# Peptides against a protein of PDB entry 6UG1: the designs that were tried, part 50

Target 1, 304 residues: chain A of PDB entry 6UG1
Amino acid sequence: SNEERKRRKYFHMLYLVCLMVHGFIRNEWINSKRLSRKLSNLVPEKVFELLHPQKDEELPLRSTRKLLDGLKKCMELWQKHWKITKKYDNVGLYMRTWKEIEMSANNKRKFKTLKRSDFLRAVSKGHGDPDISVQGFVAMLRACNVNARLIMSCQPPDFTNMKIDTSLNGNNAYKDMVKYPIFWCEVWDKFSKKWITVDPVNLKTIEQVRLHSKLAPKGVACCERNMLRYVIAYDRKYGCRDVTRRYAQWMNSKVRKRRITKDDFGEKWFRKVITALHHRKRTKIDDYEDQYFFQRDESEGIPD
Target 2, 301 residues: chain A of PDB entry 6UG1 as posed
Amino acid sequence: SNEERKRRKYFHMLYLVCLMVHGFIRNEWINSKRLSRKLSNLVPEKVFELLHPQKDEELPLRSTRKLLDGLKKCMELWQKHWKITKKYDNEGLYMRTWKEIEMSANNKRKFKTLKRSDFLRAVSKGHGDPDISVQGFVAMLRACNVNARLIMSCQPPDFTNMKIDTSLNAYKDMVKYPIFWCEVWDKFSKKWITVDPVNLKTIEQVRLHSKLAPKGVACCERNMLRYVIAYDRKYGCRDVTRRYAQWMNSKVRKRRITKDDFGEKWFRKVITALHHRKRTKIDDYEDQYFFRRDESEGIPD

## One batch from the design tools (peptide; made by RFdiffusion4, then SolubleMPNN)

Design b1_p12_8_s1 (from b1_p12_8, 9 letters changed)
Fold by OpenDDE base, seed 3:
Structure b1_p12_8_s1 (fold): chain B 304 residues (1-304), chain A 12 residues (1-12)
Amino acid sequence: as target 1 above (304 residues)
Amino acid sequence: KLEEILRFLKFE
């Protein structure tokens, strides 16, 4: 019905705000001074120097290569620190079906909310789910004075799915669900004026995204619980930005149709949500990023 | 309740 379509749209909007606020809160927690002091001790001086290379005036690419090597070594150090990767309880922050949401509304499940103190302890010990691990990695880079963003792929239920039964056709193995991350890192390269993508936990990869990312879900089974629609960046200064354009190859042709921003009302609404979560002034880094997004939109073109 | 949530979400 038209009523059910409206209900699903509004529930999607509410769920999206809750996810974006969750990302904001986790981004605040990883700025903990106590955690920063502990995590800085994991990074040797030689690795710190690689993270902060001098500008090579002859070949700026040499400086970028040092930064990339420093980030690789930080990923290796992080793997040594992280002792226990817990499986997600149920589906974690991956996408739920409408049926699962309706069933969960009837079942008053006591969600054990992880407290700030428990999070800080988990990161410090190297014990937790993959999301806590990624968040801790961002905290370690920030402890080394690296301009690292927490990235969150927000997975609200698909309001464009109007099926009554939205059950998944198969036992999507936990492996298919977690094949692609929900959280990752971006690092500002001051030499190339670009964001570097870092997945320290899932794919264990560093990427300089041009047209497509390895972190973008591919294949039917993987996309059932992980649809790239809302990739939100949280920086160390409490900036909040939509960076979906970086990771979406087909933003205009495919991704936009699955977003609340497909219409003017949804665009204005989503801009208000981003603005409410953005707690810093604009910088030249935002100008370079917006220029990159503009060039990506022009290069994709308008879908036929 | 849903309408109140909608007003809240509309930022009206």
Scores: peptide ipSAE 0.023, ipTM 0.686, DockQ to the pose 0.058
Fold by OpenDDE base, seed 2:
Structure b1_p12_8_s1 (fold): chain B 304 residues (1-304), chain A 12 residues (1-12)
Amino acid sequence: as target 1 above (304 residues)
Amino acid sequence: KLEEILRFLKFE
């Protein structure tokens, strides 16, 4: 019905705000001074120097290569620190079906919320789910004075799916779900004027995204619980930015149709949510990023 | 907080 369509749209909006606020709060927690002091000790001086290379005036690419090598070594150090990777409880922050939402709404289950103290202890010990691990990795880079963003791929239920039964096939569902991350890292490369994408946990990859990312879900099974629609960046200064354009090859033709921003009302609403979570002034880094997004929009063109 | 949100939303 039209009523059910409206209900699913509004529920998607509420869920999206809740996810974005969660990302904001986790971004505050990883800025803990106590955690920062502990995590900085994991990074040897030689690795710190690679993270902060001098500008090579002859070949700026040499400086970028040093930064990339430093980030690789940080991923290796992080793997040594991380002792226990827990499975997600149920589906974690991956996308739920409408049926799962309805069934859960009927279940009076009391959830045990992870407190800030428990999170800081988990990161400090190296015990937790992949999301906690990625968040801790961002905290370690920030502890080394790296301009690292926490990236969150927000997975609200698909308001464009009007099917009543949206049950998923069970057998490989968890493996397919966790194949691509929900959280990752971006690092500012001051030499190339670009964000470097870092997945320290799932794909264990570093990339300089131009047209497509390895972190973008591919295949039907992986996309059932991980639909790339809202990739939100949280920086160390409490900036909040939509960076979906980086990871979406087909932003205009495909991704936009699955976003609340497909219409003017949704665009204006989503802009208000971003603005409410954006707690810093604009910087030259934002100008370079917006220029890159503009070039990506021009290169994709208008969908026929 | 997410689990509180998910709980508030009755998603779990």
Scores: peptide ipSAE 0.026, ipTM 0.712, DockQ to the pose 0.467
Fold by OpenDDE base, seed 5:
Structure b1_p12_8_s1 (fold): chain B 304 residues (1-304), chain A 12 residues (1-12)
Amino acid sequence: as target 1 above (304 residues)
Amino acid sequence: KLEEILRFLKFE
């Protein structure tokens, strides 16, 4: 019905705000001074120097290469620190079906909300799910004065799916779900004037995204619980930005149709949500990023 | 603005 379509749209909007607020709160928690002091001790001086190279005036690419080597060594150090990767409880923050939402409303399962103290302890011990591990890695880079962002791929239920039963039948459903991350890191390269993508936990990769990312879900089974629609960046100064354009090859032709921003009402609403979560002034880094997004929109073209 | 969202969501 038209009423059910409206209900699913509004529920998607509410769920998206809850996810974006969750990302904001986790971004605040990883700024903990106590955690920062502990995590900085994991990084030797030689690795710290690689994270902070001098500008090579002859070949700026040499400075970027040092930064990339420093980030690689930080991923290796992080793997040594992280002792226990817990499986997600149920589907974690991956996308739920409408049936799962309806069934969960009837079952008042006590969601054990992870407290700030428990999170800080989990990161400090190296014991937790992959999301906690990525968030802790961002905290370690920030403890080393690196301009690292927490990235979250928000997975609200698909308001464009009007099917009643979306039962995901499959023995490998968990493996397909976790094939691509929900959380990752971006690091500002001051030499190239670009964000570097870092997945320290899932794919264990560093990428300089141009047209496509390895972190973008591919294949039907992987996309059932992980649809690239809302990639939100949280920086160390409580900035909040939509960076979906970086990771979406087909933003205009495919991704936009699955977002609340497909219409003017949804665009205006989503802009208000981003503005409410953005707690810093604009910087030259935002100008370089917006220029990159503009060039990516021109290069994709307008969908016919 | 954030506090209003948190109140609306009963996260306070």
Scores: peptide ipSAE 0.025, ipTM 0.714, DockQ to the pose 0.118
Fold by OpenDDE base, seed 1:
Structure b1_p12_8_s1 (fold): chain B 304 residues (1-304), chain A 12 residues (1-12)
Amino acid sequence: as target 1 above (304 residues)
Amino acid sequence: KLEEILRFLKFE
């Protein structure tokens, strides 16, 4: 019905806000001064120097290579720190079906919320789910004065799915679900004027995204619980930015139609949500990023 | 309504 379509759209919007606020809160927690002091001790001086290379005036690419090597070594150090990777409880922050949402509303499940103190302890000990691990990695880079962003792929229920029964087949579902991350890191390269993508936990990869990312979900089974629609970046100064354009090869042709921003009402509403979560002034880094997104939109073209 | 929640959250 038209009423059910409206209900799913509004529930998607509410759920998206809750996810984006969750990302904001986690980004605040990883700015903990106590955690920063502890995590800085994991990075030896030689690795710190690689994270902060001098500008090579003859060949700026040499400076980027040092930064990339420093980030690789930080990823290796993080693997040594992280002792226990817990499985997600149920589906974690991956996308739920409409049926799962309805069933969970009927079942008064006491959701245990992780407290800030428990999160800081988990990161400090190296014991937690993959999301906590990625968030801790971002905290470690920030502790080393690296301009690292927490990236979150927000997975609200699909308001474009009007099927009543949206049940998924159970057994292979977890492996396919966790094949691609929900959280990752971006690091600002001051030499190339670009964001470097870092997945320290899931794919264990560092990339300079041009046209497509390795972190973008591929295949029907993986996309059932992980649809790339809302990739939100949270920086150390409480900036909040939509960076979906970086990771979406087909933003205009495929991704936009699955977003609330497919219409003017949804675009205006989503801009208000981003603005409410963006707690810093604009910088030259934002100018370089917006220029890159503009060039990516022009290069994709208008879908036929 | 969602609008009331969004107003409460200062997103409107």
Scores: peptide ipSAE 0.024, ipTM 0.694, DockQ to the pose 0.064

Design b1_p12_8_s2 (from b1_p12_8, 9 letters changed)
Fold by OpenDDE base, seed 3:
Structure b1_p12_8_s2 (fold): chain B 304 residues (1-304), chain A 12 residues (1-12)
Amino acid sequence: as target 1 above (304 residues)
Amino acid sequence: KLDEILKFLKFN
């Protein structure tokens, strides 16, 4: 019905806000001074120097290469620190079906919220789910004075799916779900004026995304619980930005149709949510990023 | 309701 379509749209909006607020809160927690002091000790001086290369005036690419090598070594150090990767409870922050949502509304399951103290202890010990691990990695880079963002791929239920039963069939459902991350890192390269993508936990990869990212879910089974729609960046200064354009090859043709921002009402609403979570002034880094997004929109074109 | 939620988020 038209009513059910409206209900699913509004529920998607509410769920998206809750996810974006969760990302914001986790971004505050990883700014903990106590955690920062502990995590900085994981990074040797030689690796710190690679993270902070001098500007090569002859070939700025040499400075970028040092930064990339420093980030690679930081991923290796992080793997040594992280002792226990827990499986997600149920589906974690991956996308739920409409059926699962209806069933969960009937089940008054007290969701055990992770407290800030428990999170800080988990990161410090190297014990937790992949999301806690990625968040801790961002905290380690921030402890080394790196301009690292926490990235969250928000997975609200698909309001474009009007099927009554959205049951997912498959023995490999968990494996396909976790094939691509929900959380990752971005690092500002001051030499190239670009964000570097870092997945320290899942794919263990570093990318300079041009047109495509390895972090973008591919294949039907993987996209059932992980649809690239709302990639939100949280910086060390409590900035909040939509960076979906970086990771979406087909933003205009495919991704936009599955976003609340497909219509003017949804666009204005989503801008209000971003603005509410954005607690810093605009910087030249935002200008370079917006220029990159503009160029990506022009290069994709308007879908015929 | 949605504007109230957004107002609530601005004050937290």
Scores: peptide ipSAE 0.027, ipTM 0.686, DockQ to the pose 0.065
Fold by OpenDDE base, seed 1:
Structure b1_p12_8_s2 (fold): chain B 304 residues (1-304), chain A 12 residues (1-12)
Amino acid sequence: as target 1 above (304 residues)
Amino acid sequence: KLDEILKFLKFN
């Protein structure tokens, strides 16, 4: 019905705001001065120097290579720190079906909200789910004065799915759900003027995204609970930016059709949400990023 | 409703 279409659209919008606020709160917790002091001690001086290479005036690529090596060593140090990776409770922050949402509304399950103190303890001990682990890795890089941002792939229910029953027939193996991350890191490369993508926990990869990312979900089973639609970046200065364009190969042809921003009302609304969560002034880094997104939109073209 | 949520987010 038209009523159910409206209900799903509005519920998607509400759910998306709740997810984006969750990302904002976790980003604030990462900025803990107490946590920063503890995590900086995990990084030896030699690794710190690689994270802060001098500018090579002859070949700037040498400086980028040192930064990449420093980030690789930080991932290895993080794996040594992280002792216990917990499974997600149910589906974590992966995408729920409409049926799962309706069933959860009837079951007043007391969701145990993780407190800030418990999060800081979890990161400090190296005990938690993959999301807590990634968030702690971003905290460690920030403790080393690296311009690292938290990335969140927001998974609101699919408002374009108008099926009455959206139950997944099979228990999609927990493995297929968690094949791709929901949280990762980006690091600013001041030499190349680009963001470096870092997944320290799931795929354990570092990439300089050109046309596509390894972190973009591929295959039907993986996309059922992880649909790339809203990739939000949270920086250490409480900046909030939509970086979906980096990770979406087919932003215009495929991804836009599944976003609230497919219409002018949704675009204006989503811009208001981003603006409400963006607490810093514009910088030259934002100019370089917007130029990159523009070039990516021109290169994709308008879908026929 | 949505503007109220956005107002709530600006004050936190």
Scores: peptide ipSAE 0.027, ipTM 0.691, DockQ to the pose 0.066; fails the geometry check
Fold by OpenDDE base, seed 4:
Structure b1_p12_8_s2 (fold): chain B 304 residues (1-304), chain A 12 residues (1-12)
Amino acid sequence: as target 1 above (304 residues)
Amino acid sequence: KLDEILKFLKFN
């Protein structure tokens, strides 16, 4: 019905806000001074120096290469620190079906909310799910004075899916779900004026995204619970930015159609949500990023 | 209001 379409749209909006606020809270927790002091001790001086290269005036790319090597070594150090990767409880923060949502509304499952103290202990011991591990990695980089931001791919239920039964059948459902991450890291390269993408846990990759990312889900089975629609960046100064354009090859032609921002009402609403979560002044880094997104929109073109 | 939702979620 038209009413069910409206209900799913509004539920998607509410769920998206809850996810974005969750990302904001986790970003606050990883700024813990106690955690920072502990995690800085994991990074030896030689690796710290690689994270903070001098500007090479002749060839700025040499400085970027040092930073990339430092980030690679940080990923190796993080793997040595992290002892136990727990499976997600159920589907974690991956996308739920409408059927799963309806069934969960009837089950008053006391979700054992992970407290801040438990999170800090989990990161400190190296025991937790992949999301906690990524969040801890961002905390380690921030402890080393790196301008690292937490990235979250928000997975609200698909309001464009009007099917009644959306049950996902398949023995490999968990394997396909976790093939691509929900959380990752970005690091500011002050030399190239670009964000570097770092997945320390899932794909264990560092990339300089141009047109496409390795972190973008591919294939029907992987996209059932992980649809690239709302990639939100949380920085160390409590900035909040939509960075979906970086990771979406086909933002205008494909991704926009599955976002609340497909219409003017949704665009205005989503801008209000971002603004409410953005707790810092604009910087030149935001200008370089917006220029990159503009160039990517022009290069994709308007879908016919 | 969004601020009330944000407040409620910040305390959880």
Scores: peptide ipSAE 0.026, ipTM 0.717, DockQ to the pose 0.110
Fold by OpenDDE base, seed 5:
Structure b1_p12_8_s2 (fold): chain B 304 residues (1-304), chain A 12 residues (1-12)
Amino acid sequence: as target 1 above (304 residues)
Amino acid sequence: KLDEILKFLKFN
């Protein structure tokens, strides 16, 4: 019905705000001074120097290569620190079906919300789910004075899915779900004027995304619980930005159709949510990023 | 309100 379509749209909007606020809170927690002091001790001076190379005036690419090598070594150090990767409880922050949402509304289970103290302890011990691990990695880079962003791929229920039963069958559902990350890192390269993508936990990869990312979900089974629609970046200064354009090859032709921003009302609403979570002034880094997004929109073209 | 909504939605 039209009523059920409206209900699913509004529920998607509410769920999206809750996810975006969760990302904001986790971004604040990883700015902990106590955690920063502990995590900086994991990074030797020689690796710190690679994270902060001098500008090579002859070949700026040499400075970028040093930064990339520093980030690779930080990923290796992080793997040594992280002792226990826990499975997600059910689906974690991956996308729920409409049936799962309806069934969960009837079951008033007391959920044990992870407290800030428990999060800081988990990161400090190297014990937690993959999301806690990625968030801790961003905290370690920030402890080394690196301009690292926490990236969150927000997975609200699909308001474009009007099926009554959306039950997902299959023993491999968890493996397919976790094939691609929900959280990752971006690092600002001041030499190339670009964001570097870092997945320290899932794919264990560093990318300079041009047109495609390995972090973009591919295949039907993986996309059932992980649809690239709302990739939100949280910086160390409490900036909040939509960076979906970096990771979406087909933003205009495919991704936009599954976003709340497909219509003018949804665009205006989503811009208000981003503005409410963006607690810093604009910088030249934002200008370079917006220029890159503009060039990516022109290069994709207008969908026919 | 938001923390209650997050708890209700099973956000840890």
Scores: peptide ipSAE 0.027, ipTM 0.732, DockQ to the pose 0.397

Design b1_p12_8_s3 (from b1_p12_8, 9 letters changed)
Fold by OpenDDE base, seed 3:
Structure b1_p12_8_s3 (fold): chain B 304 residues (1-304), chain A 12 residues (1-12)
Amino acid sequence: as target 1 above (304 residues)
Amino acid sequence: KLEEILKFLKFE
């Protein structure tokens, strides 16, 4: 019905705000001075120097290569620190079906909300789910004075799916779900004027995204619980930015159709949500990023 | 309740 379509759209909007606020809160928690002091001790001086290379005036690419090597070594150090990777409770922050949402509304499940103190302890001990691990990795890079962003792929229920039963069938449902991350890191490369993508936990990869990312879900089974639609970046200064364009190969042709921003009302609304979560002034880094997004929109073109 | 949530979500 038209009523059920409206209901699903509004529930998607509410769920999206809750996810974006969750990302904001986790981004605040990883700025903990107590955690920063502990995590800085995980990074040897030689690795710190690689994270902060001098500018090579002859070949700026040499400086970028040092930064990339430093980030690789930081991923290796992080793997040594992280002792226990817990499975997600149910589906974690992956996408729920409409049936699962309806069933969850009937079940008064006591959501055990992880407290800030428990989070800080989990990161410090190296015990937690993959999301806590990625968030802790971002905290370690920030402790080393690296301009690292927390990236969140927000997975609200698909308001474009009007099926009554959206039950997912499959023996490997968990493996397919966790094949691609929900949280990752970006690091500002001051030499190339680009964001470097870092997945320290899931794919254990570093990318300089041009047209596509390895972090973008591929295949039907993986996309059932992980649809790339809202990739939100949270920086160390409480900036909040939509960076979906970086990771979406087909933003205009495919991704927009699955976003609330497909219409003018949804675009204006989503801009208000981003603005409410963006607590810093604009910088030259934002200008370089917006120029990159513009070039990517022009290069994709308008879908015929 | 839904309408109040809708008003809230509209930022109206």
Scores: peptide ipSAE 0.023, ipTM 0.685, DockQ to the pose 0.058
Fold by OpenDDE base, seed 1:
Structure b1_p12_8_s3 (fold): chain B 304 residues (1-304), chain A 12 residues (1-12)
Amino acid sequence: as target 1 above (304 residues)
Amino acid sequence: KLEEILKFLKFE
């Protein structure tokens, strides 16, 4: 019905706001001064120096290579720190089906909310789910004065799916779900004027995204619970930015059709949500990023 | 209603 379509659209919007607020809260927790002091001690001086290379005036690429090597070593140090990776309870923050949402509304499951104190303890001990681990890695880089962003791929229920039964058939569902991350890191390269993508936990990759990312879900089974639609960046100064364009090869042809921003109303609404979560002034870094997104949009073109 | 929540959040 038209009513059910409207209900699913508004429920998607509410769920998206809740996810984006969750990302904002986790980004605040990463900025803990107590956690920062503990995590800075994990990074030896030689690795700190690689994270902060001098500008090579002859070949700026040498400075980028030092930064990349420093980030690789930080990823290795993080693996040594992290002792216990917990499985997600159910599907974690991966996408739920409409049926799962309806069933969960009927079942008053007391979700145990993780407190800030419990999060800080989990990161400090190296005990938690992959999301806590990624968030802790971002905290470690920030403790080393690196301009690191927390990235969240928000997975609201698919409002474009009008099927009554959206049940997903079972056995490999968890492996396919967790094949690609929901949270990762970006690091600002001041030499190349680009964001470096870092997945320290899931794929254990560092990449300089040009046209496609390794973190973008591929294949039907993986996309059932992880559709790249809303990739939100949270910086150390409480900036909030939509960075979906970086990770979406086919933003205009495929991704836009599954976003609330497919129409003018949804675009205006989503801009209000981003603005409400963006607590800093614009910087030259935002100018370079917007220029990159513009060039990527022009290069994709308008789908015929 | 969900619409009332979205209005309360000042997103409409």
Scores: peptide ipSAE 0.024, ipTM 0.694, DockQ to the pose 0.063
Fold by OpenDDE base, seed 4:
Structure b1_p12_8_s3 (fold): chain B 304 residues (1-304), chain A 12 residues (1-12)
Amino acid sequence: as target 1 above (304 residues)
Amino acid sequence: KLEEILKFLKFE
């Protein structure tokens, strides 16, 4: 019905705000001064120097290469720190079906909300789910004065899916779900004026995204619980930015159709949510990023 | 604005 379509749209909007607020809170928690002091001790001086290379005026690419090597070594150090990767409780922050949502509304499961103290202890011990691990890695980079962002791929239920039964059939559902991350890191390269993508936990990869990312879910089974639609960046200064354009090869042709921003009402609403979560002034870094997104939009073209 | 959202969502 038209009513069910409206209900699913509004529920998607509410769920999206909840996820974006969750990302904001986690981004605040990883700014903990107590955690920062502990995590800085994991990074030896030689690796710290690689994270902070001098600007090579002759060949800025040499400075970028040092930063990339420093980030690689930080991933190796993080892997040594992290002792226990827990499975997600149920589906974690991956996408739920409409059926799962309806069933969960009836089950007042006391979700044991992870408190800030429990999170800080988990990161400090190296014990937790993959999301806690990524968030801790961002905290370690921030402890080394690196301009690292927490990235969250928000997975609200698909309001474009009007099927009544959306049950997912498959014995490998968990493996397919966790094949691609929900959380990752971005690091500002001041030499190339670009964000470097870092997945320290899942794919264990560093990339300089041009047209496509390895972190973008591929294949039907992986996309059932992980649809790239709302990739939100949280910086150390409480900035909040939509960075979906970086990771979406087909933003205009495919991704936009599955976003609330497909219409003017949704675009205005989503801009209001981003603005409410953005707690810093605009910087020249935002100008370089917006220029990159503009060039990526022009290069994709308008879908016919 | 964030506090209003947090209160509305009962996260605080």
Scores: peptide ipSAE 0.026, ipTM 0.725, DockQ to the pose 0.126
Fold by OpenDDE base, seed 2:
Structure b1_p12_8_s3 (fold): chain B 304 residues (1-304), chain A 12 residues (1-12)
Amino acid sequence: as target 1 above (304 residues)
Amino acid sequence: KLEEILKFLKFE
């Protein structure tokens, strides 16, 4: 019905805000001064120097290479720190079906919310789910004065899916779900004027995204619970930015159709949500990023 | 709670 379509749209919007607020809160928690002091001690001086290379005036690419090597070494150090990777409880922050939402509404199950103190202890001990691990990695880079963003791929239920029963095939559902991350890191490269993508936990990869990312879900099974629609960046200064354009090869043709921003009302609403979570002034880094997004929109073109 | 959140979100 039209009413069910409206209900699913509004529930999607509500769920999206709850996810974006969750990302904001986790981004605040990883700015903990107590955690920062502990995590900075994991990074030896030689690795810190690689994270902060001198500008090579002859070949700026040499400075970028040092930064990339420093980030690789930080990823290796993080693997040594992280002792226990817990499985997600149920589906974690991956996308739920409409049936799962309805069943969860009937089940008065108290969600156990992880407290800030428990999160900080989990990161400090190296014990937690992959999301906590990524968030801790961002905290370690920030402790080393790296301009690292927490990235969250928000997975609200698909309001474009009007099927009553979307039973997911059960056997490999968890493996397919966790094939791609929900949280990752971006690091500002001041030499190339670009964000570097870092997945320290799942794919254990560092990339300079041009047209596509390795972190973008590919294949039907993994896309059931991980649809690239809302990739939100949270910086160390409480900036909040939509960076979906970086990771979406087909933003205009495919991704936009599955976003609330497909219509003017949804666009205006989503901008209000971003603005409410954006607690800093614009910087020249935002100008370079917006220029990159513009070039990506021009290069994709208008879908035929 | 849901209504308060919807009101906060200005869905009404």
Scores: peptide ipSAE 0.023, ipTM 0.687, DockQ to the pose 0.078

